Peptides against a protein of PDB entry 3J47. Designs and how they scored, part 130

Target 1, 121 residues: chain A of PDB entry 3J47
Amino acid sequence: IRLTNQLKSLKGLQSKLKDVVEYLDKVINKELPINHTILGKLQDVFNLLPNLGTPDDDEIDVENHDRINISNNLQKALTVKTNDELMVIYISNLVRSIIAFDDLIENKIQNKKIQEQRVKD
Target 2, 69 residues: chain B of PDB entry 3J47
Amino acid sequence: YEEKEESNLAATKSMVKIAEQYSKRIEEEKELTEEELKTRYVGRQDPKKHLSETADETLENNIVSVLTA

## One batch from the design tools (peptide; made by RFdiffusion4, then SolubleMPNN)

Design b2_p27_5_s2 (from b2_p27_5, 18 letters changed)
Fold by OpenDDE base, seed 5:
Structure b2_p27_5_s2 (fold): chain B 121 residues (1-121), chain C 69 residues (1-69), chain A 27 residues (1-27)
Amino acid sequence: as target 1 above (121 residues)
Amino acid sequence: as target 2 above (69 residues)
Amino acid sequence: SREEKLLKQLDLEIESLKAKLDMLLSL
């Protein structure tokens, strides 16, 4: 469900971006007049959205925002953060697994000792 | 799209919470390990069992965190 | 890629933990 919603949001964003690009191309080619209203809305979206757009600008150091919703550059930074978090979770799981195994081994050893004592008795 | 965005935002908030919980879980795991060590020395099954259970809970929480992430 | 490096590091850590587990099993 979560993944599906993320995919749907991404698809919607992609479609909107495509429409904007097509509009901009038509304006550049003088096929359509500059629609100031669309441009204004787009600018508002860009101002509200962390740098969602073009893949090239690597520089966005924006540290803080968690992985899920952030656009490509921020998403890249957030992806790094999320990857780090996932790594931490993974390591923690491994540690927990090791502890669980240690306990299992200890339990097994204790059970063997109990059995040996019962046989001697 | 908006519903998905809300879900993603909620998930992100959950991830932050998970990170905080992760630190706590790591500490709980350490406590369990210490209890296991103590149980090994004391020869009492109960502390070892408790440590094992806490380790298992920590592992489960980590798995849930991974699945949520 | 940085991501690939991170994955490799994670794999190494997993292997290290596995080795520790194996050592614990051998005792």
Scores: peptide ipSAE 0.438, ipTM 0.854, DockQ to the pose 0.018; fails the geometry check
Fold by OpenDDE base, seed 4:
Structure b2_p27_5_s2 (fold): chain B 121 residues (1-121), chain C 69 residues (1-69), chain A 27 residues (1-27)
Amino acid sequence: as target 1 above (121 residues)
Amino acid sequence: as target 2 above (69 residues)
Amino acid sequence: SREEKLLKQLDLEIESLKAKLDMLLSL
């Protein structure tokens, strides 16, 4: 469900981007006036998109590492954060598995003791 | 699309929370292991069971975190 | 590196799980 929603959102964004490109082409061709509202929204989106081309702004907010890569540098930082998070989750799952195994071992030991007692009786 | 975007935003916020809770979950798992060890020495089944349950809860939370990531 | 440390930790955990499994099998 979550992945499907993300995919749908991405598809919607792609469609909107395509519409903007088509609109821009029409404006360039002087067929239609620039829709200022759409352009403003697009500009806002672009401003929110991490600049793919400017390497220099080092201030990758640590908080943005968990945010989906909007732009390549930000995207890279976000990818690193995502990897770190996945690693943490993996380690946590491993630890839980170890604990579960410990419990299983103990249960098995107890069962063996019970069986040994039954044989002595 | 809007519903999915909202869901993604919520998921991102949840990831931050998961990262914060991760350390706590690790500690809870360690506590469960200690209780299991104590149960082996003392023969008390209840502490061992509690440790196992806490470990399972920690594992579940980690799985949810992975799914949210 | 940070990544290397995480990998080492993961390996340690895997080995621990394996040891537990072996212990269970010996019972």
Scores: peptide ipSAE 0.459, ipTM 0.856, DockQ to the pose 0.014; fails the geometry check
Fold by OpenDDE base, seed 3:
Structure b2_p27_5_s2 (fold): chain B 121 residues (1-121), chain C 69 residues (1-69), chain A 27 residues (1-27)
Amino acid sequence: as target 1 above (121 residues)
Amino acid sequence: as target 2 above (69 residues)
Amino acid sequence: SREEKLLKQLDLEIESLKAKLDMLLSL
């Protein structure tokens, strides 16, 4: 469900971006007047988008680290963070598995001891 | 889209909570391991079983966390 | 990376536990 919702959001964004590009092309071709409201909103969106091109903006806006889907360079950093988080989860699962195995081993040892006692009786 | 965004936000918050819970679960797992160690000495199956169950629950929660990440 | 080292260590531990379990089962 969550992944589906994220995918829908991404698709929606993609569609909107396509519409904006199409609109901009029409404006460039003088087919439609410039809609200032749409442009203003688009500018706001672009200002919120991580700067894809300039490697030098070390301003890792720490705030946007949690949102997986935004654009390439920040996306790379976010991907790294996501990978790290997945690694932590993986490690946690491994630890739990190890504990479960330890318990299974102990149970088997106990069962074997019980069987040995039954054979001696 | 809004529902998905809300779901993603909830998921992110859940991930933070999961991280906290993970730390707690690690501690619980350690406690269970100590109980298992104690149970290994006491010969009572019950504490060991409880530790095993808690470890399994911790594992399940981590799996769910991975699936929700 | 530090995380990779941790993952490798956990993997080794899991493998060790599996080996122990297998030994117990063979017993």
Scores: peptide ipSAE 0.447, ipTM 0.847, DockQ to the pose 0.014; fails the geometry check
Fold by OpenDDE base, seed 1:
Structure b2_p27_5_s2 (fold): chain B 121 residues (1-121), chain C 69 residues (1-69), chain A 27 residues (1-27)
Amino acid sequence: as target 1 above (121 residues)
Amino acid sequence: as target 2 above (69 residues)
Amino acid sequence: SREEKLLKQLDLEIESLKAKLDMLLSL
């Protein structure tokens, strides 16, 4: 459910971005006037999402290098951090799984001991 | 879309908390394993059960963290 | 690679847990 919601949000954002690009292309081609309202909203999005819109701007804000950010260009550097975080979570899950297996094995051993005692009686 | 964005923001905040708790959970898992080991030596079931429960809680928290990441 | 380092760390953690499990089984 959560992943589906994230994917839906991302798809919605992608669709909106595509619409903006199409609009900008029409404006460049002089087919439509510049919509200041759309431009203002885009500007607000760019201000809120640092470095998402300019693929060529190398200014990776150093502070976000270690955090999972949803932003595409920052996502490439942040993808490394995200991968690291996912790996940590994966390791943690594996550790928990191993502990759970240990408990299961112990329970099995105990049950076996109980059965052996019953056979001796 | 807005509901998902809000959920993602909440998740991000939770991830910071989870990162802090992660170190504690690792320690709790180690303690549980030690208690299980001790229980095997002593033949007492109670410490082993407690260790198992703590490990399960740690696992659950890690799963939630993965889902939040 | 960074990914390789993370995988190695994970492997080490798994091995540590396995060692603990083996110790428990030996008891």
Scores: peptide ipSAE 0.443, ipTM 0.846, DockQ to the pose 0.016; fails the geometry check

Design b2_p27_5_s3 (from b2_p27_5, 19 letters changed)
Fold by OpenDDE base, seed 2:
Structure b2_p27_5_s3 (fold): chain B 121 residues (1-121), chain C 69 residues (1-69), chain A 27 residues (1-27)
Amino acid sequence: as target 1 above (121 residues)
Amino acid sequence: as target 2 above (69 residues)
Amino acid sequence: SKEEELLRFLELQIESLREQLNYLQSL
């Protein structure tokens, strides 16, 4: 579900970007007037996006780990963060698994001891 | 798209929280393992069971975190 | 003896996980 939603969001963004590009091309070709409202919204979106094409855009914000390159530079940083988070989750799962196995072993040992005691009695 | 964006934002916030919780969960898991070890030595079934349950809970939380990432 | 071996194996796994966790925390 989450991955699907992310994918849908990305697809939506891609479609919107394509529409903007098409619109801009039409404006450049004098086929349509510049839609100021769309441009304004796009500008707002870009402002919310990590700075692209600036050296700062290449900086990976480790704190913002997103796996998906929404915006290449910040997205890269977000991707790194996501990887780190995934690693933590992975390690945690391993630890939990180990603990569960330890408990299982202990239970087995106890069961064996109980059986041995019963045989001695 | 808006719903997905909201979901992604929530997920991101959750991931940060999960990272913090993960550290805590790891500690809890360690404690459970120690309790289990102690329980084995003491022969107390209850502490051992509790440790096992806590470890399982920690594992489940980690799995949920992975699914949310 | 088999049970003890299993316990030892689990202990080794737990230690490995702890090491991995520490490594992750160091990053």
Scores: peptide ipSAE 0.434, ipTM 0.853, DockQ to the pose 0.014; fails the geometry check
Fold by OpenDDE base, seed 4:
Formats: sequence, structure tokens, C-alpha cells
Structure b2_p27_5_s3 (fold): chain B 121 residues (1-121), chain C 69 residues (1-69), chain A 27 residues (1-27)
Amino acid sequence: as target 1 above (121 residues)
Amino acid sequence: as target 2 above (69 residues)
Amino acid sequence: SKEEELLRFLELQIESLREQLNYLQSL
């Protein structure tokens, strides 16, 4: 559900961005008047987006890496952070799984011992 | 879309929190393993059970973290 | 026994996970 919602949101954003690009192209071509409201909103979005391809990519603060990838460079850093987090989660899950299996095996061994004792009685 | 956006924002915040808690969860898992080892030697069912339960909880938390990521 | 072997295998896996955890903590 969460992933689906995120995907839907991303798709919606993509569609809106496409519409904006098309609108901007029409404005540039003087086919349509500039919609100041849409442009203002778009500008706000761009200001919230991480800088694309800026040399500051190498100096991106670790905290920014934890933030939602908006720009490619920042996104790259964020991707690295996300990968690290996913790796940690993966390892944790693996460990938990192993522990659970160990417990299961132990339970099985105990059950077998109990059964053997019952047969001897 | 708005509901999903809100959900994504909440998820992002949750991810940060999960990342912070992950290290703690790893430690909890280690403790569980140690308790399990001890239980194998001592034959105490209760400590072993507790370790197992804690491990399961840790796993569940990790799964939630993955889902939030 | 097969069960004992499985237990040993699990123990080995747990140790591997511990090593991985230690590695992650070293980063």
C-alpha cells in the first residue's frame, strides 16, 4: 500500500511536470500567455528541488543524503544513504531470520527429545 | 494524490527514525543470540523463548523499516 | 544427526550475521 501510494504520487508528479514543460514550451513559442500562478508554483517546486549537476554534490551534507531525492546529485547522495539503510535493514532481517531459525531448530530438537523420552516410558 | 503525498512524507520521517533505531535493533539481536547460546548450555526454556520473541520483534521492526524505506 | 547438522548450520549463519553487523558498525 505505501509503495503503491508513493508510486502513484510519483506518477502524478511526473504528469504534472510534463504538463508544465508543455505549457512552458507553448509560452516560449508565444502560443499561450504566461500563467503566473502555475509558474510561481513551479518555481517553488524547483526551489525545493536539490540542485542538478552542481559541483557541490561532493559536499552534500550527510543530513541531506537522508532527505528525499529531488535532484540527481542530491539524489545520488540520498540514494547512497538509502542503500546503506536498506543494507542495514537487510542485514537485520537476515539476522532475525537466523535467530528465528535457530529457535525453530532448538524447538524441534526439544520436541524430538520429548518424543524419545515418551517412547522409553 | 494528496493522501499519498502525506503518506510519503510520514514514511520519510519514519525512515529517519528507523535508521536511528536500526543500530539499537542490531544490538538487541546480538543479545538475543547470546541468550540463545546461553539457553542451549543451561537448558532454560524461558530465556530461550524470550530471546526468540525478541528476535522476532527485531525482525518485524526490520520489515517495517524496509516497507518504510 | 541431520538435526544437529542443521543446528550447526544455523549457528554458523548467526556468526556470519554477527560479522556483518560488526562490519556495518565499523563504517
Scores: peptide ipSAE 0.424, ipTM 0.849, DockQ to the pose 0.014; fails the geometry check
Fold by OpenDDE base, seed 5:
Structure b2_p27_5_s3 (fold): chain B 121 residues (1-121), chain C 69 residues (1-69), chain A 27 residues (1-27)
Amino acid sequence: as target 1 above (121 residues)
Amino acid sequence: as target 2 above (69 residues)
Amino acid sequence: SKEEELLRFLELQIESLREQLNYLQSL
């Protein structure tokens, strides 16, 4: 459910971005008048969004934000943080699995001992 | 789309919390392993079972964390 | 015995996970 919602949001943003690009292309080609209201809203969104595509964001120090994959350049720093988090989760899962297996083995050993005692009685 | 955005924001906040809890979960897993070791020495099923259950809970939480990430 | 072998295997896996956890904590 959560992944599906995230995917839907991403798809919606992608579609909107595509529409904006198409609109900008039409304005450049003088096929449509500039919709200043839409452009203003888009600019506001762009200003609020972490710089997703600007080459200058490569210089933003990755160190401060251990945050997950949201956007491309900030996304690189965020990708590193996400990778670290995923590694921690992976290791944790492995540890849990191992502990669970250890318990299963111990239970099996105990059951075997109980059976052996019953046979001796 | 707005619902997904809200869900993603909530998930991100949850991930931060999970990261903080992860360290604690690792420690809990270690404690379970120690209890299992003690159970092996004492021959008591109950401490070993408790350790196993805690390990399983830790594993489940990790899986949920992965799904949230 | 097969049971003892399984126990040894699990112990090795637990140790491996501990090592990985320590590595992650060191980063």
Scores: peptide ipSAE 0.418, ipTM 0.842, DockQ to the pose 0.014; fails the geometry check
Fold by OpenDDE base, seed 3:
Structure b2_p27_5_s3 (fold): chain B 121 residues (1-121), chain C 69 residues (1-69), chain A 27 residues (1-27)
Amino acid sequence: as target 1 above (121 residues)
Amino acid sequence: as target 2 above (69 residues)
Amino acid sequence: SKEEELLRFLELQIESLREQLNYLQSL
């Protein structure tokens, strides 16, 4: 469900972006007038995005490691953080699994002891 | 789309919280293991069970964290 | 015994998890 929602959101964004590009192309070609309201909103969105789609994205050192894979440059730093977090989660899961197995083993041992005691009685 | 976005945002916030609690969960898991170990030596079933349950809860939380990541 | 073997296996797994945790903490 969560992954599906993320995918849907991404698809929606992609579609909107495509529409904007198409609109911009039409404006450049003088086929349609500029819709200032849409462009303004789009600009606001771009300003909120951490350097998405800049050609120099590969070289931009992102100072802040954040968990969120947003986009390119910031995304790289965020990817590192995300990787670390995932590793922690993985280790934690392993630890929990081990503990659960330990408990299971102990339970089995106890059961065996109980059975042995019953046979002696 | 908006609902999914909100869900993702909530998940991200949850991940931050999980990260903060992760150390605590690890400690809780260790405590459970210690209790299990003690139970193994002392033969007390209740402490062992409690440790096992805590370990399971810790594991579950980690799984949820992975799913939210 | 099979039970003892299971216990040993679980102990080994727990140790492995501890090692992984320590590694993660070292990062």
Scores: peptide ipSAE 0.429, ipTM 0.846, DockQ to the pose 0.014; fails the geometry check

Design b2_p27_5_s4 (from b2_p27_5, 18 letters changed)
Fold by OpenDDE base, seed 1:
Structure b2_p27_5_s4 (fold): chain B 121 residues (1-121), chain C 69 residues (1-69), chain A 27 residues (1-27)
Amino acid sequence: as target 1 above (121 residues)
Amino acid sequence: as target 2 above (69 residues)
Amino acid sequence: SREDELLKQLDLQIQQTKAKLEMLESL
């Protein structure tokens, strides 16, 4: 569910960006007027979102301590922190998996012992 | 989109708490393993089950943390 | 015997996970 919502949000953003690009191309070609309302809303979104940098801004190592991979450019600096967090989560999941396997092994041993006892009776 | 944005914001706020909870979850997992070990020696199924359940809860919390990261 | 070997492997994985955690805590 959460991953699906994130993917939907990303797809929505991608669609909006595509629409903006298409609109800008039409304005450049003098086919349509600039929709100032859409541009204003997009600007507001960009101001509220951590700098979703243009490809040129991708080189700005903004050491933002923010853990959240929201934007690709901020994500580069955040990627290190996110990578560390993901590593911790991965290790934790691995530990949980190991414990679960240990329990399964123990259950198997117990079942075997019970079966052996039933054969002796 | 709005529902996902709200979910992402909630996830972000939870991330700070996840770091603290992570340490606690590791301890809970360890406790579960100890209970399983004790159950193996004592032959009591209940402590072993409790340990297994705690490990499962820790695993679930880690999965949620991955989904929120 | 097979179960004991599986338990040993699990123990080894637990130890490896613990070592990784300690490394992460040191960073």
Scores: peptide ipSAE 0.428, ipTM 0.845, DockQ to the pose 0.014; fails the geometry check
Fold by OpenDDE base, seed 3:
Structure b2_p27_5_s4 (fold): chain B 121 residues (1-121), chain C 69 residues (1-69), chain A 27 residues (1-27)
Amino acid sequence: as target 1 above (121 residues)
Amino acid sequence: as target 2 above (69 residues)
Amino acid sequence: SREDELLKQLDLQIQQTKAKLEMLESL
């Protein structure tokens, strides 16, 4: 459910971006007048988006560590953070698995001991 | 879309909480492992079972964290 | 670091599991 919702949101965003691009192309081609309301909203979106297109290598100190922003440059730093988080999760899962295996082993040992005791009795 | 966005935001907040809980879960897992070790020596099944259950819960939480990430 | 501590905990758990395995093999 959550993944589906995230995917839906992403698809919606993609569609909207496509519509904006198409609109901008039409405006450039003088096919449609400039809709100031749409442009204002788009500008707001761009201001919230990390600078995807600027080749400037400058390590933007993205203070906002927490948001999985899919945007490319910020995404690299965020990708590193995400990778670290994923590693932690992976390690945690491994630990849990190990504990589970330990319990299984112990259960097997106990079962074997019980069987041996039954044979001795 | 709005419901999904809200869900994603909630998931993100949950991830932060999960990170905090992760530390706690690791400690809980360690405690359970110690109990299992003690139980192995004492031959009492009950503490071992409890440790196993806690380990499983910890694993489940990690899986949920992965799915949320 | 917190990560290092987590790794240490994982290692400890692995060692405990290994010990349990050895015990099972001895049975």
Scores: peptide ipSAE 0.446, ipTM 0.845, DockQ to the pose 0.013; fails the geometry check
Fold by OpenDDE base, seed 4:
Structure b2_p27_5_s4 (fold): chain B 121 residues (1-121), chain C 69 residues (1-69), chain A 27 residues (1-27)
Amino acid sequence: as target 1 above (121 residues)
Amino acid sequence: as target 2 above (69 residues)
Amino acid sequence: SREDELLKQLDLQIQQTKAKLEMLESL
């Protein structure tokens, strides 16, 4: 469900970007007037998007591991954070698996002891 | 699309929370393993069970974190 | 590092599991 929603949002964004590009092309060709409302919303989206094109070294310490960095540098920082979070999750899952395995082993030992006791009785 | 965007934002916030809780979950898992070891030597079934339950909870939280990431 | 500590914790858990397995084999 969550992954599907993320994919749907991404597809919606892609479609909207395509529509904006098509609109901009029509405006450049003087076929349609500039829709200021759409352009304003697009500008807001671009301002929220980390600058994909300009190499500005702003080491924004984006503490949020889960933010897929939209801008290459911000995106890289966010990617690094995401990788760190994924590693933590992976290690945690591994630790849980080990604990579960330990419990399983203990349960098996106990079951064997119970069976041995039943055979002696 | 709007619902998905909201869900993604919520997921991002959840990832931060997961990162903060990760260290605590690791410590809880370690405590469970120690209790299991003690139970093996002393024959105390209850401490081992508690450790197992804490480990399972830690695993579940990690899985949720992975799904949120 | 924090990562190294996590790895150490995992290793400790693995060792505990191994010890339990050995105990089961002895039964």
Scores: peptide ipSAE 0.451, ipTM 0.853, DockQ to the pose 0.013; fails the geometry check
Fold by OpenDDE base, seed 2:
Structure b2_p27_5_s4 (fold): chain B 121 residues (1-121), chain C 69 residues (1-69), chain A 27 residues (1-27)
Amino acid sequence: as target 1 above (121 residues)
Amino acid sequence: as target 2 above (69 residues)
Amino acid sequence: SREDELLKQLDLQIQQTKAKLEMLESL
């Protein structure tokens, strides 16, 4: 469900970006007037997007190294953080699997003991 | 789209919480494994089952955390 | 590191599971 929602959001964003690009192309070709409302919303989206293109190394907010950055440079730092989180989740899942396996082994041992007792009886 | 964005934001916040909870869950899993070992020695099936269930719940939560990440 | 501790815990659990498996095989 969550992955599906994320994928749907990304698809929606992609579609909207495509529409904006098509609109901008039409404006450049003087076929349509500039829709200021759409541009304003797009600008707001771009402003909320971590600065994708500005190379200023310095303002990589150290706090965002641990937070999922939406933009490429920030995305790289966020990717590292995400990878670390995924590793933790993977280890946790592995631990749970081991515990479940231990329980299965114990159940099997108990079943064997019960079967041996039944054969003796 | 807005609902999914809100869900993603909530998921991101949940991931931070999950990281903290993950450490706690690992400890809970260890406790469960110890309880299983103890239950094996005591011959009580119920504590072992409870440990297994808790381990499964911890695993499920970790999977959900990974999927949210 | 916290990660190293998690790895150690996982290794310990694996060892315990292995020991249980060996006990089952002996039966």
Scores: peptide ipSAE 0.451, ipTM 0.852, DockQ to the pose 0.013; fails the geometry check

